Peptides against a protein of PDB entry 5OOQ. Designs and how they scored, part 85

Target 1, 227 residues: chain A of PDB entry 5OOQ
Amino acid sequence: YREDVRQVVTHPANALSFLQPGRLVEISVNGKDNYGWGAVVDFAKRINKRNPSAVYTDHESYIVNVVVNTMYIDSPVNLLKPFNPTLPEGIRPAEEGEKSICAVIPITLDSIKSIGNLRLYMPKDIRASGQKETVGKSLREVNRRFPDGIPVLDPVKNMKIEDEDFLKLMKKIDVLNTKLSSNPLTNSMRLEELYGKYSRKHDLHEDMKQLKRKISESQAVIQLDDL

## One batch from the design tools (peptide; made by RFdiffusion4, then SolubleMPNN)

Design b2_p17_1_s1 (from b2_p17_1 with D3E F10N D12E)
Fold by OpenDDE base, seed 3:
Structure b2_p17_1_s1 (fold): chain B 227 residues (1-227), chain A 17 residues (1-17)
Amino acid sequence: as target 1 above (227 residues)
Amino acid sequence: SLEEFLKKYNPEGYYFD
């Protein structure tokens, strides 16, 4: 059920407006590599130059560049390609007892476990020497100040997700967390259905928004040609 | 700039929004 909430929160329609430079995000790549909390550098729509017709899922359609301070020191960070979320073999977080370094990694929205209610002040040029380490120090300081965990954005209060189906989903999850449900299977099926409905509504909304933008852009081009 | 202003008042290097 936490996964269902995560899917909604990390959907482009909800997440992108909160991925400003310096935004803290909790990162788990491929559900295995936990980098902890990192800081957003920027994001861009995923473009396949070799196959412009490539269609990505919503959660894989954007690339988010993040600074992490938990990269294993011997990871082949030189093999990282900007805007390529497919990480090279050996790119992983440091385990207990291993040394870590700061790195900028490209991730998808699907690799975001949580979005924090905090932002760091980011250097203007994160790629400049020493800048990622400065961010790394700030990340350590934040973690020190919040030993019980970095505050997470509230989907309703902070992110303003007001979709009725989502609100119902949240309510059901709260009930399930507080009560040992007598029928977990039925509740799970209902939650999946609610998520499905929410996802479809958002997909339609985004499609409409994209169409409106295309229409506006076309009209702007026509106006420029008439000038 | 707004950023410079915020940096002066938030020396901890982070803020809530």
Scores: peptide ipSAE 0.212, ipTM 0.711, DockQ to the pose 0.022
Fold by OpenDDE base, seed 4:
Structure b2_p17_1_s1 (fold): chain B 227 residues (1-227), chain A 17 residues (1-17)
Amino acid sequence: as target 1 above (227 residues)
Amino acid sequence: SLEEFLKKYNPEGYYFD
């Protein structure tokens, strides 16, 4: 059930509006590599230049660049390819007793475990020398201030996910938290129905993003003409 | 405070939604 909620929360139709620069997100790559809480730099629609016809799932259709402060120090971070969420071999979080460094990693929405109810003010240029480390220090301080965990966005109260089936799912989870888990098959069927609804919303969101991009491009052209 | 710390290292600090 927690995974079902995560799938809805991290769907582009819901998540993208909360992936502003500085947004804290909890990161788990491939369900194995836990980087802890990182800070969003930006996100972009996933484009495969080599295979433009590649179709990605909704949760893999966007790349989110995040600053993490838990990268293993000897990880081959130089092999990281911008906008490629397929991480090179050896890219992993530091284990207990290992030293860590700050890094910007590209992840998919599927690698987001949770979205925090907190945003860091991000440097204008995260690629500038020392800026990643500054964010890393901020992340450490935030973690120190929230020993019981960083507050997570409430899907209903904060994210305004008002889908009736989702609300029913949440109620079921609440009941199941107090009782035995219900039939996984029933939950899976409901999740599929939810995905169908969110797919339509995602299309609208993408249209809006494209429109915003066109507006920005038009404004940039106007500014160039004014120079 | 966290805010003071963040303002020191990140001029814009942090905020909750």
Scores: peptide ipSAE 0.166, ipTM 0.720, DockQ to the pose 0.024; fails the geometry check
Fold by OpenDDE base, seed 2:
Structure b2_p17_1_s1 (fold): chain B 227 residues (1-227), chain A 17 residues (1-17)
Amino acid sequence: as target 1 above (227 residues)
Amino acid sequence: SLEEFLKKYNPEGYYFD
């Protein structure tokens, strides 16, 4: 159920307007490499220069550049290609007992586990020497200040996702979390049905989605200019 | 508030929306 919410939250129509520079995001790459909380540098629509006709899923259609402070020190960071979310072999977070460094990595929206209700003040040129380390220090400080976890954006209150089917989905999740049902399977099926209805409605309103995307992209550009 | 806390302890580092 958390995954269903994540899919909605990280959809371009909802997420892009909240991916301003400095926005904290929790990062999990390929469902296995957990980098923890990182800071957004920027994002761009994914373009394949070699195959301009390439079609990506909504969650793979944008590349988000993020600063992480958990990169394994011996990772081949020099092999990272800008705007290529397919990370080289050996790029991974540091394990327990290993040293870490700061790095900028390109990720897809699908690699965002959660979006924080917090932003860092970002350097103007994150690629300049020492700047990503400064961001890394800020990330450590934020984590220290929030021992119970960094506050996550509320999909309804903060992100203003007002779709009726989504709201029903959220209510259903709340009920499931609070009540131990004797028939969890039935409740799960109903939740899937509600999510299905939301998805269908979303698909039917593609024009609205596109409009919202354009608005989000415009807002993102404005935010970049303000840095 | 959390915002006031953040402004006090790291005014140049981060902020809440």
Scores: peptide ipSAE 0.206, ipTM 0.689, DockQ to the pose 0.030; fails the geometry check
Fold by OpenDDE base, seed 1:
Structure b2_p17_1_s1 (fold): chain B 227 residues (1-227), chain A 17 residues (1-17)
Amino acid sequence: as target 1 above (227 residues)
Amino acid sequence: SLEEFLKKYNPEGYYFD
């Protein structure tokens, strides 16, 4: 269910208004490269100069430039191209025990795991010497202040997602969480089994997938009318 | 506070939505 919520939250119709400079976002590239929380520099609609007829999915149609402080020190950061989300080989986060540096990386909306309810005031020129490191220090402090995780935007209360199908999905998730939290099995390794049983019993995953598709389609139509 | 800290490390500060 978290992935379904993520798909709705990171859809351009919902996410772009919250990707102001300095917005904290949690970054996962290619499902394996976790950079942790970074800060948004800017974003732009994805343009393929080599293939202007290229069609991108909604989640791949925008490029977000973000400052991360977890880039592996020996990564070829000099090969990074602004607004090119196809990262060069060797660009990766530092592993445990490795040194990290600050870098600006271009990502798609699909690489956003979550959007934080915090915004840093960004330097005027992030490319100027020392500016990325300043943002990096701020990111370290925010992480230190929130050991249990940086607060995430509430899709309903903060992002004002008022789609009826989405609200129904959120209610189902809340009910499920309440049932799980009230169950003695909450602290057991059987949480995954329990989720599986609940999912199978109530066809929640299928409902969520259907709702996700409907929401995406509806939002796509709205975007087409606005574009 | 987090705000005070962020003002120290980020001169322009930070805010919660």
Scores: peptide ipSAE 0.161, ipTM 0.702, DockQ to the pose 0.034; fails the geometry check

Design b2_p17_1_s2 (from b2_p17_1 with D3E E4D F10E D12E)
Fold by OpenDDE base, seed 2:
Structure b2_p17_1_s2 (fold): chain B 227 residues (1-227), chain A 17 residues (1-17)
Amino acid sequence: as target 1 above (227 residues)
Amino acid sequence: SLEDFLKKYEPEGYYFD
């Protein structure tokens, strides 16, 4: 069911409007290379210059450039080609104990595991010296603030996916999750931990939302004073 | 700019949509 949801969420019809610069996305390439959360730079429709007649699946039809801070330091990043999602051999995330660096990698929509409900403030020129590292620092700070995981966009509440079949799927998942959570075999401690994490995540999200609102209000007042 | 303002008041460099 999670994969089914992912397929719908990452479909171009749903995902592209949420892939603004700075949008956090969780990245898994080829189902094995987990880069964690990265930040969207931009995206473009995939064009094969060598074969203009090439037809891609919906999930492979767009290239998303993302900043990751988990690239293995000795990865051949110089071999990366802009807007080419076929990554060179050796391009991989750092394993435990290995050093990592920041890099911009091109991925397909199929490599997006989840879409976060927050955005980083992105530099105007990510290719400028030191800018990727700045984004990388911001990513680390976000991860630090959300030890239980970065908030994910709600497909219905946030993304406004209203497909009837999808809504039915979501309802089924909710029922299953409720049953799983209510299962006495589910270690009460783990359930409490999960609920605690969920609650904390929700609280942090609400706090940030309120803060953003206050900032916006303050800015509006300043703008009015300047007029 | 709004972006500059937000950067000033949000030192962590991120916001929720």
Scores: peptide ipSAE 0.251, ipTM 0.664, DockQ to the pose 0.045; fails the geometry check
Fold by OpenDDE base, seed 3:
Structure b2_p17_1_s2 (fold): chain B 227 residues (1-227), chain A 17 residues (1-17)
Amino acid sequence: as target 1 above (227 residues)
Amino acid sequence: SLEDFLKKYEPEGYYFD
């Protein structure tokens, strides 16, 4: 069921409108290379210059450039080609105990595990010297702020996915989660985790409301200065 | 600017959408 949800969420019809610069996404390349949370730089429709007639699946039809801060330091990052999701051999995340660096990697939509409900402030030119490291620092701060995981966009409430089959799927998952939570053994720990997550979600929603109010107030002040 | 304002009040360099 989780994979089914992921397939719907990462479909171009749903995902692209949420892949603004700075959007956090959780990245897994080829189902084996987990880079963790990265920040979207931009995206473009995949074009094969060598084979213009190439047909891609929906999830492979777009390339998303993302900044990651988990690239293995000795990876051949100079061989990375923008908008080419076929990564050179040796491009991988750092393992435990290895040093990592910041890098921009091109990925497909299929490499997105989840989409976060927050954005980083992105530099205007991410390829300029030191800018990737700035994003990397911001990513570390976000991870510090959310030790139990970065909040994920709600497919229904945030992404407004209204497909009937998807809603049925979400209801089934909710029922299953309720049944699993009704088990006394899983209930105590999972209820604390779920209540913790719910409390954190509530705190995040309050933070979002406060931020939206600050943005609105700032925009109002700017408009007043322009009058 | 709005960007400058946001940077001032969001020192962590991120915001919720």
Scores: peptide ipSAE 0.257, ipTM 0.658, DockQ to the pose 0.041
Fold by OpenDDE base, seed 1:
Structure b2_p17_1_s2 (fold): chain B 227 residues (1-227), chain A 17 residues (1-17)
Amino acid sequence: as target 1 above (227 residues)
Amino acid sequence: SLEDFLKKYEPEGYYFD
């Protein structure tokens, strides 16, 4: 069921409107290389210059450029080509104990495990010296704030996916989760996880609300000074 | 812009949407 949800969420009809610059996405390439959470730079429709007649699946029809901070330091990052999702050999995330660097990698929608409900403020020119590292620092900060995982977009509430079959799928998942949660053995661990996620989401919403108020207040003060 | 303001004053460098 999780894969079914992922397929719907990462479909171009649903995902592209949420792949704005700075959007956090969880990245898994070829089902093996987990880069963790990265930040979207941009995306484009996949074009095969060598074979213009090439037909791609929906999930392979777009290329998303993302900044990751988990690239293995000795990876041949100089061989990366923008908008080429076929990664050179040796491009991989750092393993435990290995050093990592920031890199921009092109991925397909199929390589997106989840879409976060957070966006980073992105530099104007990500290719400029030091800009990828700035994004990397922001990614580290986000991960620090969400030790139990970055909040994921709600497919229904946030993404407004209203397909009837999808809604039925979500209901089935909810029923199964309820049944699992009704088991005393799973209740404690799940409640802690859900409470942790809820608490973090609530805290973030409150922070955003406070920031919006501060902005409004600052604007009001500026307007008063201009009077 | 609001976005520019948030970029400058949000020490966390991210926002929820």
Scores: peptide ipSAE 0.246, ipTM 0.659, DockQ to the pose 0.062
Fold by OpenDDE base, seed 4:
Structure b2_p17_1_s2 (fold): chain B 227 residues (1-227), chain A 17 residues (1-17)
Amino acid sequence: as target 1 above (227 residues)
Amino acid sequence: SLEDFLKKYEPEGYYFD
């Protein structure tokens, strides 16, 4: 069922409107290479200059450029070509104990495991020296803030997918999740995870409210001095 | 704008959509 949901969510008709610059996406290339959460740079329709008549599946018909901070340090990143999702040999995420670097990689929609409800503030020119590392730092900060996982877009509430068959699928999943959560062992682990996620979300919202309040207060003081 | 200010001074470098 999760794969069925993923297929619908990552379909161009649904996904492209949520692939704005800075959008967080969870990346798994060819179902093997897990890069974790990355940030969208841009996307374009896949064009094969050598074979203009090439027919791609819907999920392979677009290329998404994403910044990842989990690239293996000795990967041949210099061989990466923008908008070419066929990655050179040796391009892989760092394994446990290996050092990682930031890189921009082109992926297909099929390589998106999930779409987050967060966006990073992206630099105007990601290819400029040091910019991808800045995004990498932001990604690390987000992961630090969400140790229990980055919030995922709700396909129905956020993405507004209203297909009847899809809604039925989601209802079935909800029923199954409810049954699974009714298991005492699952409830203990899930409650801690849900509470952790809720607490962090609340903290972030509170921080934002405090910052907005400080800005408003500062602006009010400036206006008073100008009077 | 307030949004530009928040983008510049938001320490987390991210926002919810």
Scores: peptide ipSAE 0.262, ipTM 0.655, DockQ to the pose 0.055

Design b2_p17_1_s3 (from b2_p17_1 with D3E F10N D12E F16W)
Fold by OpenDDE base, seed 4:
Structure b2_p17_1_s3 (fold): chain B 227 residues (1-227), chain A 17 residues (1-17)
Amino acid sequence: as target 1 above (227 residues)
Amino acid sequence: SLEEFLKKYNPEGYYWD
């Protein structure tokens, strides 16, 4: 059930508006590599230059660049490819007793475990010397100050997810949290319907983004002509 | 405070939604 909620929360239709620079996100890559809380740098639609016809799932259709402070020090970070979420072998979080470094890693939405209700003020140029480490220090301090965990965005109150089926799911989860019920909250059909609704919403969001980009480009051209 | 710390290292600090 938690995974079902995560799927809805991390869907592009819901998540992208909350992936502003500095947004804290909890990161688990491929369900195995837990980097803990990182800070969003930016995101972009996933484009495969080698295979432009590549089709990605909704949760894999965007690349989110995040600063983590838990990268294993001997990880081959130099092999990281920009906007390539397929991480090279050896890229992993530090284990207990190992030293860690700060790194910017590209992840998919599917690698977001939680979205925090906290944003860091991000450096203007995260690639500048020492800037990642500055963010890393901030992350450490935040983690220290929130020993019980960084507050997570409320899907309903904060993210304003108002889908009726989702709300029903949330209510059922609340009931199940109070009662260990073996009854599944959602069947596969309801989940498919819910994902279908979000898929349509995502399409509209992308259309709006494209329109905004076109408008901005047109305005930029006008400004250049006025100069 | 967290805010003071964040302002020191990140001038914009942090904010809640």
Scores: peptide ipSAE 0.080, ipTM 0.712, DockQ to the pose 0.024; fails the geometry check
Fold by OpenDDE base, seed 2:
Structure b2_p17_1_s3 (fold): chain B 227 residues (1-227), chain A 17 residues (1-17)
Amino acid sequence: as target 1 above (227 residues)
Amino acid sequence: SLEEFLKKYNPEGYYWD
């Protein structure tokens, strides 16, 4: 059930407007490599230069660059390619007892476990010497201040996802979470149906296009002010 | 407090909502 909510929250139509520089996100790559909370640097639409006709799923269609402070120290970070979410072998978070370092990694929306209700100040040039480490220190301090976890964006109250079908989905999930899951399969099928209804009701492609336009316009205004 | 931390380490840090 949490996965169903995650799918909606991390969909481009909902997530992109909350992936500003400094936004905290919880990272899990391939459902296995948990990097914990990182900070968003930027994001871009995924483009395959070698195969421009490549079609990606909605959750794989954007690349998000994030600073993490949990990278295993001996990971081959020099092999990381900007805007390539296919991570080299050996790129992993540090395990218990291992030392970690700060790194910028490219991830897909599918690797976002949760979006935090907190935004950090980000350096203008994250690639400059020592800047990643500064963000890393901030992340450690935030984690220290929130021992019970960093507050997560509320899909309804914060993200303003007020679609009727989504609200029904959320209510049903809440009910199912409180009830004994006697038949997980049946419940999962029902949730999938509700998600399907939500998806069909919205022209998600058009919504994404409109959102991208608004983001682009906002960025253009900022650039003009910097001239 | 969180506010004190933000002012010291991340002056531009804030809750989104």
Scores: peptide ipSAE 0.034, ipTM 0.668, DockQ to the pose 0.027
Fold by OpenDDE base, seed 3:
Structure b2_p17_1_s3 (fold): chain B 227 residues (1-227), chain A 17 residues (1-17)
Amino acid sequence: as target 1 above (227 residues)
Amino acid sequence: SLEEFLKKYNPEGYYWD
């Protein structure tokens, strides 16, 4: 049921406020391509210009650009399209023994396995020559300093997800983890229902949260310029 | 320190815990 927790954590209503430039996120594309920890560059709402009526799921409704340092060296990175999370064939992380390079890849929220409680210093222009490699070096150093794993944001303590429905969901997950042997189907259905209720409730407040986030980000930028 | 390292290699950004 870690997946259920992940779904709540990576929901736009919760995750976007923590996807500042430099935020560390653990990346798994399509549940199989593990790039490890990367650094957020930026994010944008997914818009289909060809089909403006296209409706995406919550977890596919935003594109997050991330720097990874684990891209297979012979991956066709030149075929990457900005804001297109459908990665070309051959785009994959390096396997053991293979050489890797740094790359910026567009991912959906669904590709975020976890959100770290660390945020890197980020260059202003990540697309400039050598900048992604600098971030890659920082990522390596962070990984070296946290051999037991990069600390993950606590959904309640750090992310301040204190919604009653979420708390109920979390409690249910805990119960389900301990009682999976008894009624897996019934328990799973109940969990899905709770998640559904949570998602719908927070979708109604998404616009307000987005506005608050934009204000907060603007203030953060101002503070950096004053330093 | 990690912060010093990050400042050195990514001076335009900031570290946040």
Scores: peptide ipSAE 0.036, ipTM 0.724, DockQ to the pose 0.024; fails the geometry check
Fold by OpenDDE base, seed 1:
Structure b2_p17_1_s3 (fold): chain B 227 residues (1-227), chain A 17 residues (1-17)
Amino acid sequence: as target 1 above (227 residues)
Amino acid sequence: SLEEFLKKYNPEGYYWD
């Protein structure tokens, strides 16, 4: 369910209006490189100058530049190119015990795990000396202030996603969460198992996948009409 | 406060949605 919600939330039709400068986003590149929460600098439609006929998926059709403060210190950050989401080899977050630095990295919408309900004040010129470090300090403070995690935008209340199928999905998730939370035997480890069992029993995973696709397609059509 | 901190280090703006 979380992935299905993420796909809807990070779809251009929903996400772009919330990717203002300073917006906090949780970043996971290729499903393995977790940079934690970063701050949006800007975004642009992805253009392939070498292959103008290249077709990107909705979630890969935009590039978002974000400031992170978790870049491994020995990463070849000098090889990073703005608006090129194909990251050089060696670009990775610092592991435990490693030193980190601030960097601006280009990511796709698909690399956004969550969109935060918080926006930082951003420097006018993030590329100026010391500016990314300033943002890095702010990120550290935010993380300190929210030890239980940065508040995430509510897809319905904040993002105003009013698609009927999506709302139905959200209601199902809420019902499931309520049932799981009401069970005193459910801990974090059992939650996944119970969710899996429940999903299988009620074929919710497939339903969600279908709804996700339908929503994505519908939003894509709307976006095309707006272009 | 977080807001005060953000205003100090990021003077361009802070928004709580």
Scores: peptide ipSAE 0.116, ipTM 0.701, DockQ to the pose 0.033; fails the geometry check

